# Peptides against a protein of PDB entry 8OXM: the designs that were tried, part 27

Target 1, 371 residues: chain A of PDB entry 8OXM
Amino acid sequence: FKAEFRLAGGVNLPKIIDCVGSDGKERRQLVKGRDDLRQDAVMQQVFQMCNTLLQRNTETRKRKLTICTYKVVPLSQRSGVLEWCTGTVPIGEFLVNNEDGAHKRYRPNDFSAFQCQKKMMEVQKKSFEEKYEVFMDVCQNFQPVFRYFCMEKFLDPAIWFEKRLAYTRSVATSSIVGYILGLGDRHVQNILINEQSAELVHIDLGVAFEQGKILPTPETVPFRLTRDIVDGMGITGVEGVFRRCCEKTMEVMRNSQETLLTIVEVLLYDPLFDWTMNPLKALYLQQRPEDETELHPTLNADDQECKRNLSDIDQSFNKVAERVLMRLQEKLKGVEEGTVLSVGGQVNLLIQQAIDPKNLSRLFPGWKAWV

## One batch from the design tools (peptide; aimed at target 1 F364)

Design b2_p14_1_s3 (made by RFdiffusion4, then SolubleMPNN; from b2_p14_1, 9 letters changed)
Fold by OpenDDE base, seed 2:
Structure b2_p14_1_s3 (fold): chain B 371 residues (1-371), chain A 14 residues (1-14)
Amino acid sequence: as target 1 above (371 residues)
Amino acid sequence: DLEELLSRHLILLP
């Protein structure tokens, strides 16, 4: 290891450390302190399994459908080492970072990212109708620009086209795999884009198995398919390549039902894998910028000695795990809202749910559903 | 084989 480290921004001040491998190559690593990386490690293993299933199928292999993975090495309950995703940027940094963001550069007369956030924060405690009206006003005055990512990075038209296809395939694969696993908290900082491949890397996998639905502001979309995400696909949007890649991914997931259920069952009953949402984690994920000053860094996740009798904890846990498995089985059968759907019907419903302005307007403002 | 999938992809956290 080099003696020097850099701080990555953010509340937990992760350390970027350069190490020299046995091969003499320098590798950058992210050392997180105060974060439990066990959930990220487990979810990366599930993604690797999903990739194995996708590579076994001729149609998904031909389309190069994969979810991008990174190496996680948990060191303790509160520390670990992440593979630094070199050449990646958060989509939020590209789109809405200060004055250099793509929205400000390409749409200088639109609302600022700050104005959009402020407007949505003002209605956060209001009715769904008021949230919808303000969300529609924000969307009208904040037009998508993510098409410019591929245009800036890939000047050759043939390369540009291939990278836009790689992006669209990556969105499709991660959306369907993420939906099956109930992956939440897909805000614009938890999705990285690779500047060379145009593929997405999903980070911070701490909200899984639909635990985003039990947050104080419930998640209302199956995955992130916001206007900028769609704009990055180009003129066809969700039609054509994206839809077909979602359908082919969903076919492989549904045809792998037994394997997926068995693996998720093992994970849900692993005593070392805490996937359940706790009140402290819920408060942290939906914290207001104004509340950052009062949360002493001493919110130890350990201090809920819920002196519930061990028997009542185990029974409550088992009932939650059973409900997660039942819901996973329903998804893999194409059961949505009590109706059995075809792969095309299920994918269509999920796309419609993900793009619905009524669902998007109900999300926590920190999720930035207008981006 | 499920055991092969588990053995290759699931490192049971010790």
Scores: peptide ipSAE 0.006, ipTM 0.488, DockQ to the pose 0.025
OpenDDE base, seeds 1, 3, 4, 5: peptide ipSAE 0.013, 0.000, 0.000, 0.000; ipTM 0.404, 0.393, 0.361, 0.399; seeds 1, 4 fail the geometry check

Design b2_p14_1_s4 (made by RFdiffusion4, then SolubleMPNN; from b2_p14_1, 10 letters changed)
Fold by OpenDDE base, seed 2:
Structure b2_p14_1_s4 (fold): chain B 371 residues (1-371), chain A 14 residues (1-14)
Amino acid sequence: as target 1 above (371 residues)
Amino acid sequence: DVEKLLARHLILLP
């Protein structure tokens, strides 16, 4: 290791460290403290398994459908090392950076990211109707610009086209795999884009198995498919390549039902893996000031040993695990709202749910559903 | 000691 470290931004102030490998190569690593990286490590293993399933299928292999993964080494219940995703940037940093974000550069007459946030925060405790009206006003005055990412990074037209396809495939694969696993907290800082591949890297996997639905402001979308995410796909949007890649990913997931259920069952009953949402975690996730500047003291999750009787905890845990497995089985059968759907029908429903401005308007403002 | 744990785990990651 080098003797020097840098701080990454954010509430937990993760340390960026450089190490020299046995191969003589320098590698950057992110050391998180106060975070349980076991969930990230487990989710990365599940993503690797999903990638193995996708590589075995001829149609998904030909389309190069993969979810990007990174190395996670948990060191303790509250510390670990992440592989530094070299050459990645948070989509939020590119889109809505206060100084030089793409929205400000390409749409200088639109609302600022701060104005959008403020408007949505003002209606956070209001009716769904008021949230929807303000969300529509925000969306009208904050037009998508993510198309410019590939245009800025890839000047050659053939490379640009290939990278836009790689992006679209990455969004499709991660959206469907993320939906199957019930991945939540997909705000613009938890999604990185690789500046060379145009593929997405999903980070901070601490909300899985639909635990985002039990947040104080419940998650209302199956994955992030906001206007900027769609704009990055180009003129066809969610049609054509994206839809077909979602369908082919969903087909592989549904055809791998037994394998996926077995893996998730083992993980849900692993006593070393706490995937359940707790009240402190829920508060932490939805009290994040979007501006990294306010050091709210991380409530140490250690101090509330709520002496719930061990028996009541175990029984409540088992009932949640059973419900998660049942819902996973439904998803893998194509059961949505009590109806059995085809792969195309299920994918269509998920796309419609993800792009519905009524669903998007109900999200926590810190999710930035207008981006 | 996080550094000793880091050194031990990174030696084990090829």
Scores: peptide ipSAE 0.000, ipTM 0.403, DockQ to the pose 0.035
OpenDDE base, seeds 1, 3, 4, 5: peptide ipSAE 0.014, 0.000, 0.000, 0.000; ipTM 0.385, 0.375, 0.363, 0.393; seeds 1, 3, 4 fail the geometry check

Design b2_p14_2 (made by RFdiffusion4)
Pose (drawn by RFdiffusion4):
Structure b2_p14_2 (pose): chain A 334 residues (1-279, 317-371), chain P 14 residues (1-14)
Amino acid sequence: FKAEFRLAGGVNLPKIIDCVGSDGKERRQLVKGRDDLRQDAVMQQVFQMCNTLLQRNTETRKRKLTICTYKVVPLSQRSGVLEWCTGTVPIGEFLVNNEDGAHKRYRPNDFSAFQCQKKMMEVQKKSFEEKYEVFMDVCQNFQPVFRYFCMEKFLDPAIWFEKRLAYTRSVATSSIVGYILGLGDRHVQNILINEQSAELVHIDLGVAFEQGKILPTPETVPFRLTRDIVDGMGITGVEGVFRRCCEKTMEVMRNSQETLLTIVEVLLYDPLFDWTMNPFNKVAERVLMRLQEKLKGVEEGTVLSVGGQVNLLIQQAIDPKNLSRLFPGWKAWV
Amino acid sequence: IHLHTLKEMQEEEE
């Protein structure tokens, strides 16, 4: 074990450690004290199940739809450990870096990130109209730059297109799974982009199962489909590879709702922390019902096809009205 | 790499 450890930041102060194994290769682990990783363990298990189901299905096997997973080992009710992701860089560090940010490097005339943050801080005390107007003004003077990422990393057109296609597929699958699982904490620091495979990885998973509505600022989108992600998917945008991959993933989930419910039914017997406090779990049953409704496409008794559900999700995600009400720190304009 | 939840960021702003 290495004698030194680093802090990853945050109120809980997670610890980062390095371990040297028998082969001598250093492996980085993140011990997260005062936090419950049992929910993250369930998220990783359902991620692996979805990846296996996508691999089993011939339609998705050809499309090589995969979900990037990292091992999470719970150690107690209030602590645990997880595998650190190597070879990945944060999206916000690449895009909105103060020093060498992509938006500053490509579009110096556009508004800086500090100006946008100042405007968002000044407008949180305003009404809906002023928030919508400021958001539209910010979007007018802030063009997406993320499409140049592979252009700056993959000079060969074949490798560049391969990495772009893998990025698009990974974004579609992650967005579908996050909508199904109700993942809400999807700001720039929770998503890591690989420098080789160019596949997005979700690392935080701190809050899910429709927890953003509980937060003071509700989460009005099911997944992150901001202008930067759409521009980086290519000229075709959401139409094309993203829509088809979303449809295929939704079909696979509809075909495997039995396995998904079997995986998620681990609750109601060993409830995790932050629940059933202050004295057939209530919230667990509620989230199971909500997941079943999402999987069956019933909601309030209405039937919805896979294509219609995908179109509705795209419309909700790209709607500026929903993006205006989001948390300023979520970086909806980014 | 810095990790912050939305809950933590909201509390810091308050």

Design b2_p14_2_s1 (made by RFdiffusion4, then SolubleMPNN; from b2_p14_2, 10 letters changed)
Fold by OpenDDE base, seed 4:
Structure b2_p14_2_s1 (fold): chain B 371 residues (1-371), chain A 14 residues (1-14)
Amino acid sequence: as target 1 above (371 residues)
Amino acid sequence: MILYSIAEMLKALE
């Protein structure tokens, strides 16, 4: 290891270290403290399995449908090492960086990211109607700009077109697999884009199996498909390539039902894998100040051993795991709201749910559903 | 960007 480390931004101030391997290659790594990386590690394994299924199918293989993965090595229940996603940038940093974000550069007369945040925070405890009205006002005065990512990074028109297709395929694959695994909406800082491939990397996978629905502000979308996410696809938006890639991904997932259920079952019953949402984790996920500047003191979770009877915990856990498996089975059968849908019908419903301004307006404002 | 020693890093992980 090099003698020095750098701080990455964000609440947990992860440490960037450079390691020289025995092969003489430098490898950048991210060391997280006070964070349980076991869930990230498990979700990366599930993504690798999904990638294996996608590579076995001729239609998904021809489309190069994959989820980008990174290496995670949990060291303890509160620490680990991650592969640094070299050549990636958070979508949030590109879009809404306070100094040089794409919204400020391309839309200087629109609302600032701060103004949008403030407006949505003011209505956070208001009616759904008031949230929707303010969300629509924000959306009118904060127009999408993510199309400019590929235009800035890829000056050659043929390369630009190829990379926009790679982006669209990456969004489609991650959206459908993310829906199957119940990842829900994703904070804009937890979606990285590769500056060379235009593929997405989803990081900080601490919410899975629809546990986002039991947050203080529940998730209302199956995956992140906000206006900027759609704008990055270009003029076709969610139609054409995106829809077809979602359908082909969903076909592979549904046809792999038994394999997916078996693997997720093993993971849900792994005593080393706590995927359940606890109240403190739920509060932490929705009280995270978005602004990197305020060092809120990490609440020392004093181990108040709530000695709940082990039997009642185990029975409660098993019932939650069973419900997750049942819902996963429903998704893989195309059961939505008690109706069996075709692959095209299911994908259409999910896209409509994800882009609905009424659903987006109800999301936690700290996840910036207008971006 | 503040550079810290690995020794300080290890102590902050304990």
Scores: peptide ipSAE 0.022, ipTM 0.463, DockQ to the pose 0.043
OpenDDE base, seeds 1, 2, 3, 5: peptide ipSAE 0.000, 0.018, 0.016, 0.018; ipTM 0.426, 0.458, 0.487, 0.435; seed 1 fails the geometry check

Design b2_p14_2_s2 (made by RFdiffusion4, then SolubleMPNN; from b2_p14_2, 9 letters changed)
Fold by OpenDDE base, seed 2:
Structure b2_p14_2_s2 (fold): chain B 371 residues (1-371), chain A 14 residues (1-14)
Amino acid sequence: as target 1 above (371 residues)
Amino acid sequence: MVLYSLAEMIKALE
């Protein structure tokens, strides 16, 4: 290891370290503390299995449908090492950076990111109707700009078109697989974009199996398909390439039902893998300071072992695991709201749910649903 | 410039 480290931004102040491998290559790594990386490591393994299923199918292989993965090495319950996603940037950093964000550069007369956030925070405890009205006002005065990512990075028209296609495929694949696994907390800092490939890398996988629905402010969308995410696809938006890639991904997932259920069952019953949402984690996720500047003292989550009787914990855990497996079976059968849908019908419903401004307006303000 | 071993860095992050 090199003698020096850098701090990454954010509440947990991750340490960026450089190491030299036995091959003489320098590799950057991210050391996180006060964070349980076991769930990230498990979810990365599930994504690798999904990639294997997608590569076996001719139609998904031809489309190069993959989820970007990274190496995770948990070291303790509160620490670990991640592979540095070299050449990636958070989509939030590109879009809504306070100084040089794409919204400020391309839409200087729109509301600032801060104004949008403030407006949505003011209505956070209000009715769904008031949230919807303010969300629509924010959306009218904060127009999407993510098309400019590919235009800035890829000046050659043929390369630009290829990279926009790679982006659209990456969004489609990660959206459908993320939905099947019930992946939550898809805020703009938890989604990286590769500056060379235009593919997405999903990080911080600590909200899975629909546990985002039991947060104090429940998640109301199946995946992130906000206006900027759609704008990055170009003029066709969700129609054409995105929809077809979602349908082909969903087809492979549904046809792999037995394999996916077996894998998830093994993970849900692994005593080393705590995937359940606890109240402290829920509070932490929805109290994260969005701005790097406020050093709020991290409340030591002392593990108050509430000595609940071991038998009642085990029965409650098993009932939650069974419900997760049942819901996963429903998704893989195309059962939505008690109705069996075709692949096209299910994908259409998920797209409509993800783009519905009524669903988006109900999200926690820190999710930045207007971006 | 405090040189932390990886082990000391982990222990300081816990």
Scores: peptide ipSAE 0.028, ipTM 0.436, DockQ to the pose 0.042
OpenDDE base, seeds 1, 3, 4, 5: peptide ipSAE 0.005, 0.020, 0.000, 0.020; ipTM 0.427, 0.443, 0.349, 0.420; seed 1 fails the geometry check

Design b2_p14_2_s3 (made by RFdiffusion4, then SolubleMPNN; from b2_p14_2, 7 letters changed)
Fold by OpenDDE base, seed 3:
Structure b2_p14_2_s3 (fold): chain B 371 residues (1-371), chain A 14 residues (1-14)
Amino acid sequence: as target 1 above (371 residues)
Amino acid sequence: MKLYTLEEMIKAEE
């Protein structure tokens, strides 16, 4: 380890440390405190297994369909070491940074990111109809710009095309794998883009197995396929490469049903893997910017042993785990809303659900569905 | 720089 460290910023003040490996290579690591990295570590293992399945299939291997992974070493229930994703940037930092975001640079006459957020926060407690109307007004005055990411980073036209293809394949693979696993909380800070590969890296995997649907503001989309995500694919949008890569990924997942169910079953019943949504986590994920100031998490999680009878907790947990497994089995059979769909039919339904402005307008304003 | 033909680009999309 080098003697010096840097702060990454943010509430938890994670420490960036440089380490020399036994191979003589320098590696940057993020030491995160006050956070349970076990869920991230488990989900990274599941992604590695999905990648193994994708590499076994000739069609997905030829397309280089992979979900990007990073190394996680849990040290305790509240600390761990992450591989620092060097050469990545949050898509939110590129798109909606207050000083030099791509929306401000390319669309200076559009609404600011702050104006969009304010408008959506004002209607947060309103009807779905009022949310939809304001969301459509925001979208009209906040036009997508994510096409400029590849154009800024890749000046050579042949490299630009290859990187736009890599991006589109990465979005497709991560969207379908994320849907199968029920990955939630896909806000613009939890998705990184690699500045060299144009591939996405999904971080903060603390909302899985559709637990985002039981948040105070339920998640209404299967994955992030917002207007900027689509704009990064170029002129074809969700048609062509993206759709085909989703279908090929879904085909491999459905054909691997027994393997995926067996793995997820072991994980759901692992007493060290707390995947369930709790009220405190739900409050933290959907806090208002105004409430960030006062909630010092001084609540020692020690004392509220609510003496729920251990038997009633275990029975309730087992029923939730069984429901998650049943829903995973349905997804892997192509069962959507009680109907068995083909791979193409299922992928089409998921794309339509993800791009529907009625679904997007219902999301928590902090998710930034207009980006 | 490998110039991909339009056919190689279409086949990479297929």
Scores: peptide ipSAE 0.012, ipTM 0.444, DockQ to the pose 0.014
OpenDDE base, seeds 1, 2, 4, 5: peptide ipSAE 0.010, 0.009, 0.000, 0.008; ipTM 0.438, 0.460, 0.312, 0.488; seeds 2, 4 fail the geometry check

Design b2_p14_2_s4 (made by RFdiffusion4, then SolubleMPNN; from b2_p14_2, 8 letters changed)
Fold by OpenDDE base, seed 3:
Formats: structure tokens, sequence, C-alpha cells
Structure b2_p14_2_s4 (fold): chain B 371 residues (1-371), chain A 14 residues (1-14)
């Protein structure tokens, strides 16, 4: 290891370290403390298996459909090492950075990211109708700009077109794989974009198996397909390439039902893999920016395990695991709202749910559904 | 650990 480290920023101040391997190659690593990387490590292994299935199929292989993965080495229940995603930036940093974000640069007369957040926070406890009206006002005065990412990074028109295609394929693959696995908490800081490939890297995989639906403000969309995500695809938006890549990904997932169920079953019953949402984690994920001051929950794991009878905990856990497996089986059969859909019908429903401003307006304001 | 053995089992079943 080199003697010097850098801080990545953020609340947990993760340390960026450089390691020289026995092969003489430098490898940048991110050391996280006070964070459980076991769920990230498990989800990365599931993504690698999904990538193997996508590479075996001729139609998905020809389209280069992959979900981007990174190496995770958990060291303890509260520490680990991540591969640093070199040449990636959070989409939120590019779009809504307060100093030089793309919205401020390209749309200086629109609402600021702060004004949008404030307006949505003011209606957070209001009716769905009031949330929808304010969300539509925010959207009217905060127009998408993510098309400029590829235009800034790729000046050659042929390269620009190829990278926009790679982006659209990456969004499609990660959206469908993420939906099948019930991946939540897809806010703009948990999605990185690679500045060289234009592919997305999903990080912080701590909300999976539809556990986002049991948050204090439930998640109402199957994946992130907000206006800026769509704007990055160019003029065709969700039509053409994106839709076809979603359909081909969903076809491979549905045809791999037995394999995916077997994998997820082994994971759900692994006693070392806590994927369940607890009340403290739920509160942490949906904390208000104003309440940052006092609740350092020292997650002192030493606070009394209330000996709830091991039998009642085990029965409750088994019922949640069974429900997750049943819902995964339904998704892989194309069962949506009690109806069996074709691949095209299922993908269409998911796209409509993800872009519906009524669903988007109901999300937690920290998710930034207007971005 | 367990997932590596399952991936190895799935790769060995081809």
Amino acid sequence: as target 1 above (371 residues)
Amino acid sequence: MKLYTLAEMLAAAE
C-alpha cells in the first residue's frame, strides 16, 4: 500500500488508497468504515451471474447487454474494501452540483436544485394530489439536460452515437435486472456513470428484494427512469433501442427462472446475509437534511437484543423470505397485478410505471424524482 | 463462499 490516502467525501469519509500488486500494477481501492458491505458483495455476485446468462444468449451478447460490476471485499460486518470505479462520476454530481452542475450551466433560468428540493419537502406530508401538482410545477421549471453528458465527453459524432447507444443499453440492462432483484434506493448519488464508456455503475445495494416498498415513504417505481435518465438516450427516449434491450434482457431473465430462483433462495436463507429492512436503517435512508445534527445513532450493536423468542423472529423471517421468492417467481413468469403478460407487455407496464409522474411525485424528496 | 460453490456447481453441470 502507498503511505498516502485521499478522502472521497460524504458523511462516512471513505478513504481512497492506492495498492501496488505483486504484478507491479497500481490499483485504487476505497476503504469504507461503519458500513456493511456484505449485501453489496452478494449483489455483485448475483449481477455477475446475470451477466453470465446475458453472455450465453446470442441476442443479448450481440447487443453487449451487461450490468457493470465492481469488486467488493467485506472485512467485517462494519468494514470492507471496494474497487474504486476509476473514471466514474455520480449522475447527481454531474447534474445537480451546486457550483457547476449541468442544470445550472445549461438551464440558468430554471429552478435551482435547492428550490426544487424545498418545494417537494414542503408538500412531503400533503395529499398525493398536492404532491403531483407541485411535482409538475417543479418539472416544468426544471428541464432535463443529461443529453449534454455525452456531448461534452464525446466530440466525434460517431463516438458520440456509439457511447449514447452504450448508455441506453446499460440503463436497459440495469433497469430490468434491478427490477427482477427488487433493487431500491436508486437516488442520483447511488448511480455512477463511466466517463469513458458511458455505462452506469449501480452502487450502495443495501435496498434489495423490494425492501424499498416497506420504507416510511414507499418506493413507487420499478427502477430509475426519470426525465434526465431518458434525456441521456436522445430523441427516441424510451422507444426503439431502450425498449428492445429491456425486452431482450427480460426474455433472458424469464428463460433462466429456475437458475435465478435457486440462487436467490440460497441467498435469502444464508444466516450471514441480512437483507431485511430494519426500522433504524429505514429511518437513516429517509432522514431529513435538517435532522443531521443530533442522531449520530452510534449503531452500538451492543444495545440489548430484546430476546424476542427466537421462534417468532424465525417464523417472521421465513414468511418474508417466502413472499420474496413468490414475488420473484411471479416477475419471472410475467405475472403483474394477477395478470400473465408477454415480455413486451411486462416491459411496457414497467416503463409506464417508471415514467408516470403520479408515481414519481410520491417518492421521498431525497430520491430527487424531478432529476 | 457459498455462491462460488454454486457457480462452480452450475458451471460443472454443463
Scores: peptide ipSAE 0.005, ipTM 0.387, DockQ to the pose 0.018
OpenDDE base, seeds 1, 2, 4, 5: peptide ipSAE 0.000, 0.005, 0.000, 0.000; ipTM 0.403, 0.412, 0.358, 0.350; seed 4 fails the geometry check

Design b2_p14_3 (made by RFdiffusion4)
Pose (drawn by RFdiffusion4):
Structure b2_p14_3 (pose): chain A 334 residues (1-279, 317-371), chain P 14 residues (1-14)
Amino acid sequence: FKAEFRLAGGVNLPKIIDCVGSDGKERRQLVKGRDDLRQDAVMQQVFQMCNTLLQRNTETRKRKLTICTYKVVPLSQRSGVLEWCTGTVPIGEFLVNNEDGAHKRYRPNDFSAFQCQKKMMEVQKKSFEEKYEVFMDVCQNFQPVFRYFCMEKFLDPAIWFEKRLAYTRSVATSSIVGYILGLGDRHVQNILINEQSAELVHIDLGVAFEQGKILPTPETVPFRLTRDIVDGMGITGVEGVFRRCCEKTMEVMRNSQETLLTIVEVLLYDPLFDWTMNPFNKVAERVLMRLQEKLKGVEEGTVLSVGGQVNLLIQQAIDPKNLSRLFPGWKAWV
Amino acid sequence: SPLEERREEQLAEA
């Protein structure tokens, strides 16, 4: 074990450690004290199940739809450990870096990230109209730059297109799974982009199962489909590869709702922390019902096709009205 | 940033 450890930041102060194995290769682990990783363990298990199901299905096997997963090992009710992701860079560090940010490098005339943060701070005390107007003004003077990422990393057109296609597929699959699982904490620091495969990886998974509505600032989108992601998917935008991949993933999930419910039914017997405190779990049953409704496409008794559900999700995600009410730190304009 | 800190505080409260 290495004698030094680093802090990853945050109120809980997670610890980062390095271990040298028998082969001598250093491996980085993240021990997360005062936090419950059992929910993250369930998230990783369902991620692996979805990846296996996508691999089994011939329609998705050809499209090579995969979910990037990292091992999470719970150690106690209030602690655990997880595998650190190597070879990845934060999206916000690439895009909105103060020193060498992509938006500053490509569009110096556009508004800086500090100006946008100041405007968002000043407008949180305003009403809906002023928030919508400021958001539209910010979007008018802040063009997406993320499309140049592979352009700056993959000079060969074949490799560039391959990486772009893998990025689009991974974004579609991750967005579909996050909507199904109700993942809400999807700001720039929770998503890591690989420098080689260009596949997005979700690392935080801190809050899910429709927790954003509980937060003071509700989460009005099911997944992150901001202007930067859409521009980086290509000229076609959401139409094309993203829509088809979302439809295929939704079909696979509708075909495997039995396996998904079997995986998620680990609750109601060993409830995790932050639940059933302050004295057939209530909130566990509620989230199971919500997941079942999402999977069956019933909701309030209404039937919805896979294509219609995908179109509705796209409309909700790209709607500026929903983006205006989001948390300023979520970086909806980014 | 102040917004990031506020987000972490709200998550800790939740």

Design b2_p14_3_s1 (made by RFdiffusion4, then SolubleMPNN; from b2_p14_3, 9 letters changed)
Fold by OpenDDE base, seed 2:
Structure b2_p14_3_s1 (fold): chain B 371 residues (1-371), chain A 14 residues (1-14)
Amino acid sequence: as target 1 above (371 residues)
Amino acid sequence: SELDEQMELIKAKL
C-alpha cells in the first residue's frame, strides 16, 4: 500500500488507497467503512454467474454482453477493500463535479447541479404533480452532456464508435441483470465508467431484491436510464443497440430461470447475507443534509430491546424471502402487473418505466434523476 | 461459508 490515500466522494467518504500487487502493478483500492461489503461480494459472485450464462449463449457472447465485476475483500462486518477498477471514474464525478463537471463545461448557461438539487429538495415533500413540474423545469434547463465522455476519451472515430457501442452494451446488460436482481440505489456515484473500455462498473450493491421500493421515498424505476445515461449511447438513444442488447440479455435470463432462482434462494437464506432493508440503512440512504442536525444520538441503544419474538422476526424474514422469490419468478416468466409479456414487450415496458419523467420526478433528490 | 460451498456447487452444475 502507498502511504497516501484519497477520499472518494460520497456520504461515507471511502478511502482510495493505491497498492502495488505481487505482480508489480499498481492498483487503486477503495476502502469503504460502515458499508456491508459482504453484500457487494455476494452480488459480484451473482454477476460472475450471470456472465457465465451470457458467455454460453451465442447471441450474447457475439455481442460481448458482460457485467463488469470487481474483487471484494471483506475485512470486517463493516469494512473491506474493493479492488478499485483502476481507470474508472464515477459518472457523477465526470458529469456534475462542482469545479469542472461536463455539465458546467459544455452547458455553462444551464442550471448548476446544486441549483437542480436545491429545486428538487424544495419539492421533496410536495405532491407528485409539483415534483413533476419542477423536474421538467430542471430537465429543460439541465441538458444531457454524457456524449462528451467518449468524445473526450476516444479521439479516433473508429475507436470512439466502438467504445460508444461497448458503453451501450454495458448499460443494457447491467440494466437487465440489475432489474432481475432488483438492484437499487443506482445514483451517479454508485456507477463508475471505465476510461479505457467505456464499460460501466456498478458499486455499492447493498440495495437488492427490490428493497429500494420500501425506502421512505420508494424507487420508481427498474434501473438508471436517465437522460445522461441515454446521451452516452449517442443519436440512437435507447433504440437499436441498447434495446437489442436488453432483449438478448433478458432472453438469457428468462431461459436460465431455474438456475437464477436456485442462486437467489441460496442467497436469501444465507445467514451472512443481510439483504433486508433496515430503518438505519433506510435513513442513511435517504438522509438529508438538513436532517443531520436533528438526529440527536438519542436513538437509545435500548430501543433495540423491542423483543419482537425471534420467531416473529424469522417468520417475517421468511415471508419477505418467499415474496422476493415469487417476484423473481414472475420477472423470469415475463409477468409484469399480472400480464405475461414477450421478451420484447417486457424490455419495452422496463425502458418506458425507466425513462418516464413521472417516475423519475418521484425519486429521492439524492438519486439525481435529472442527470 | 455455506454460501461459498453452495455457490461452487451451483457453478459446478452450471
Scores: peptide ipSAE 0.008, ipTM 0.544, DockQ to the pose 0.020
OpenDDE base, seeds 1, 3, 4, 5: peptide ipSAE 0.010, 0.008, 0.008, 0.000; ipTM 0.581, 0.493, 0.507, 0.273; seeds 1, 3 fail the geometry check

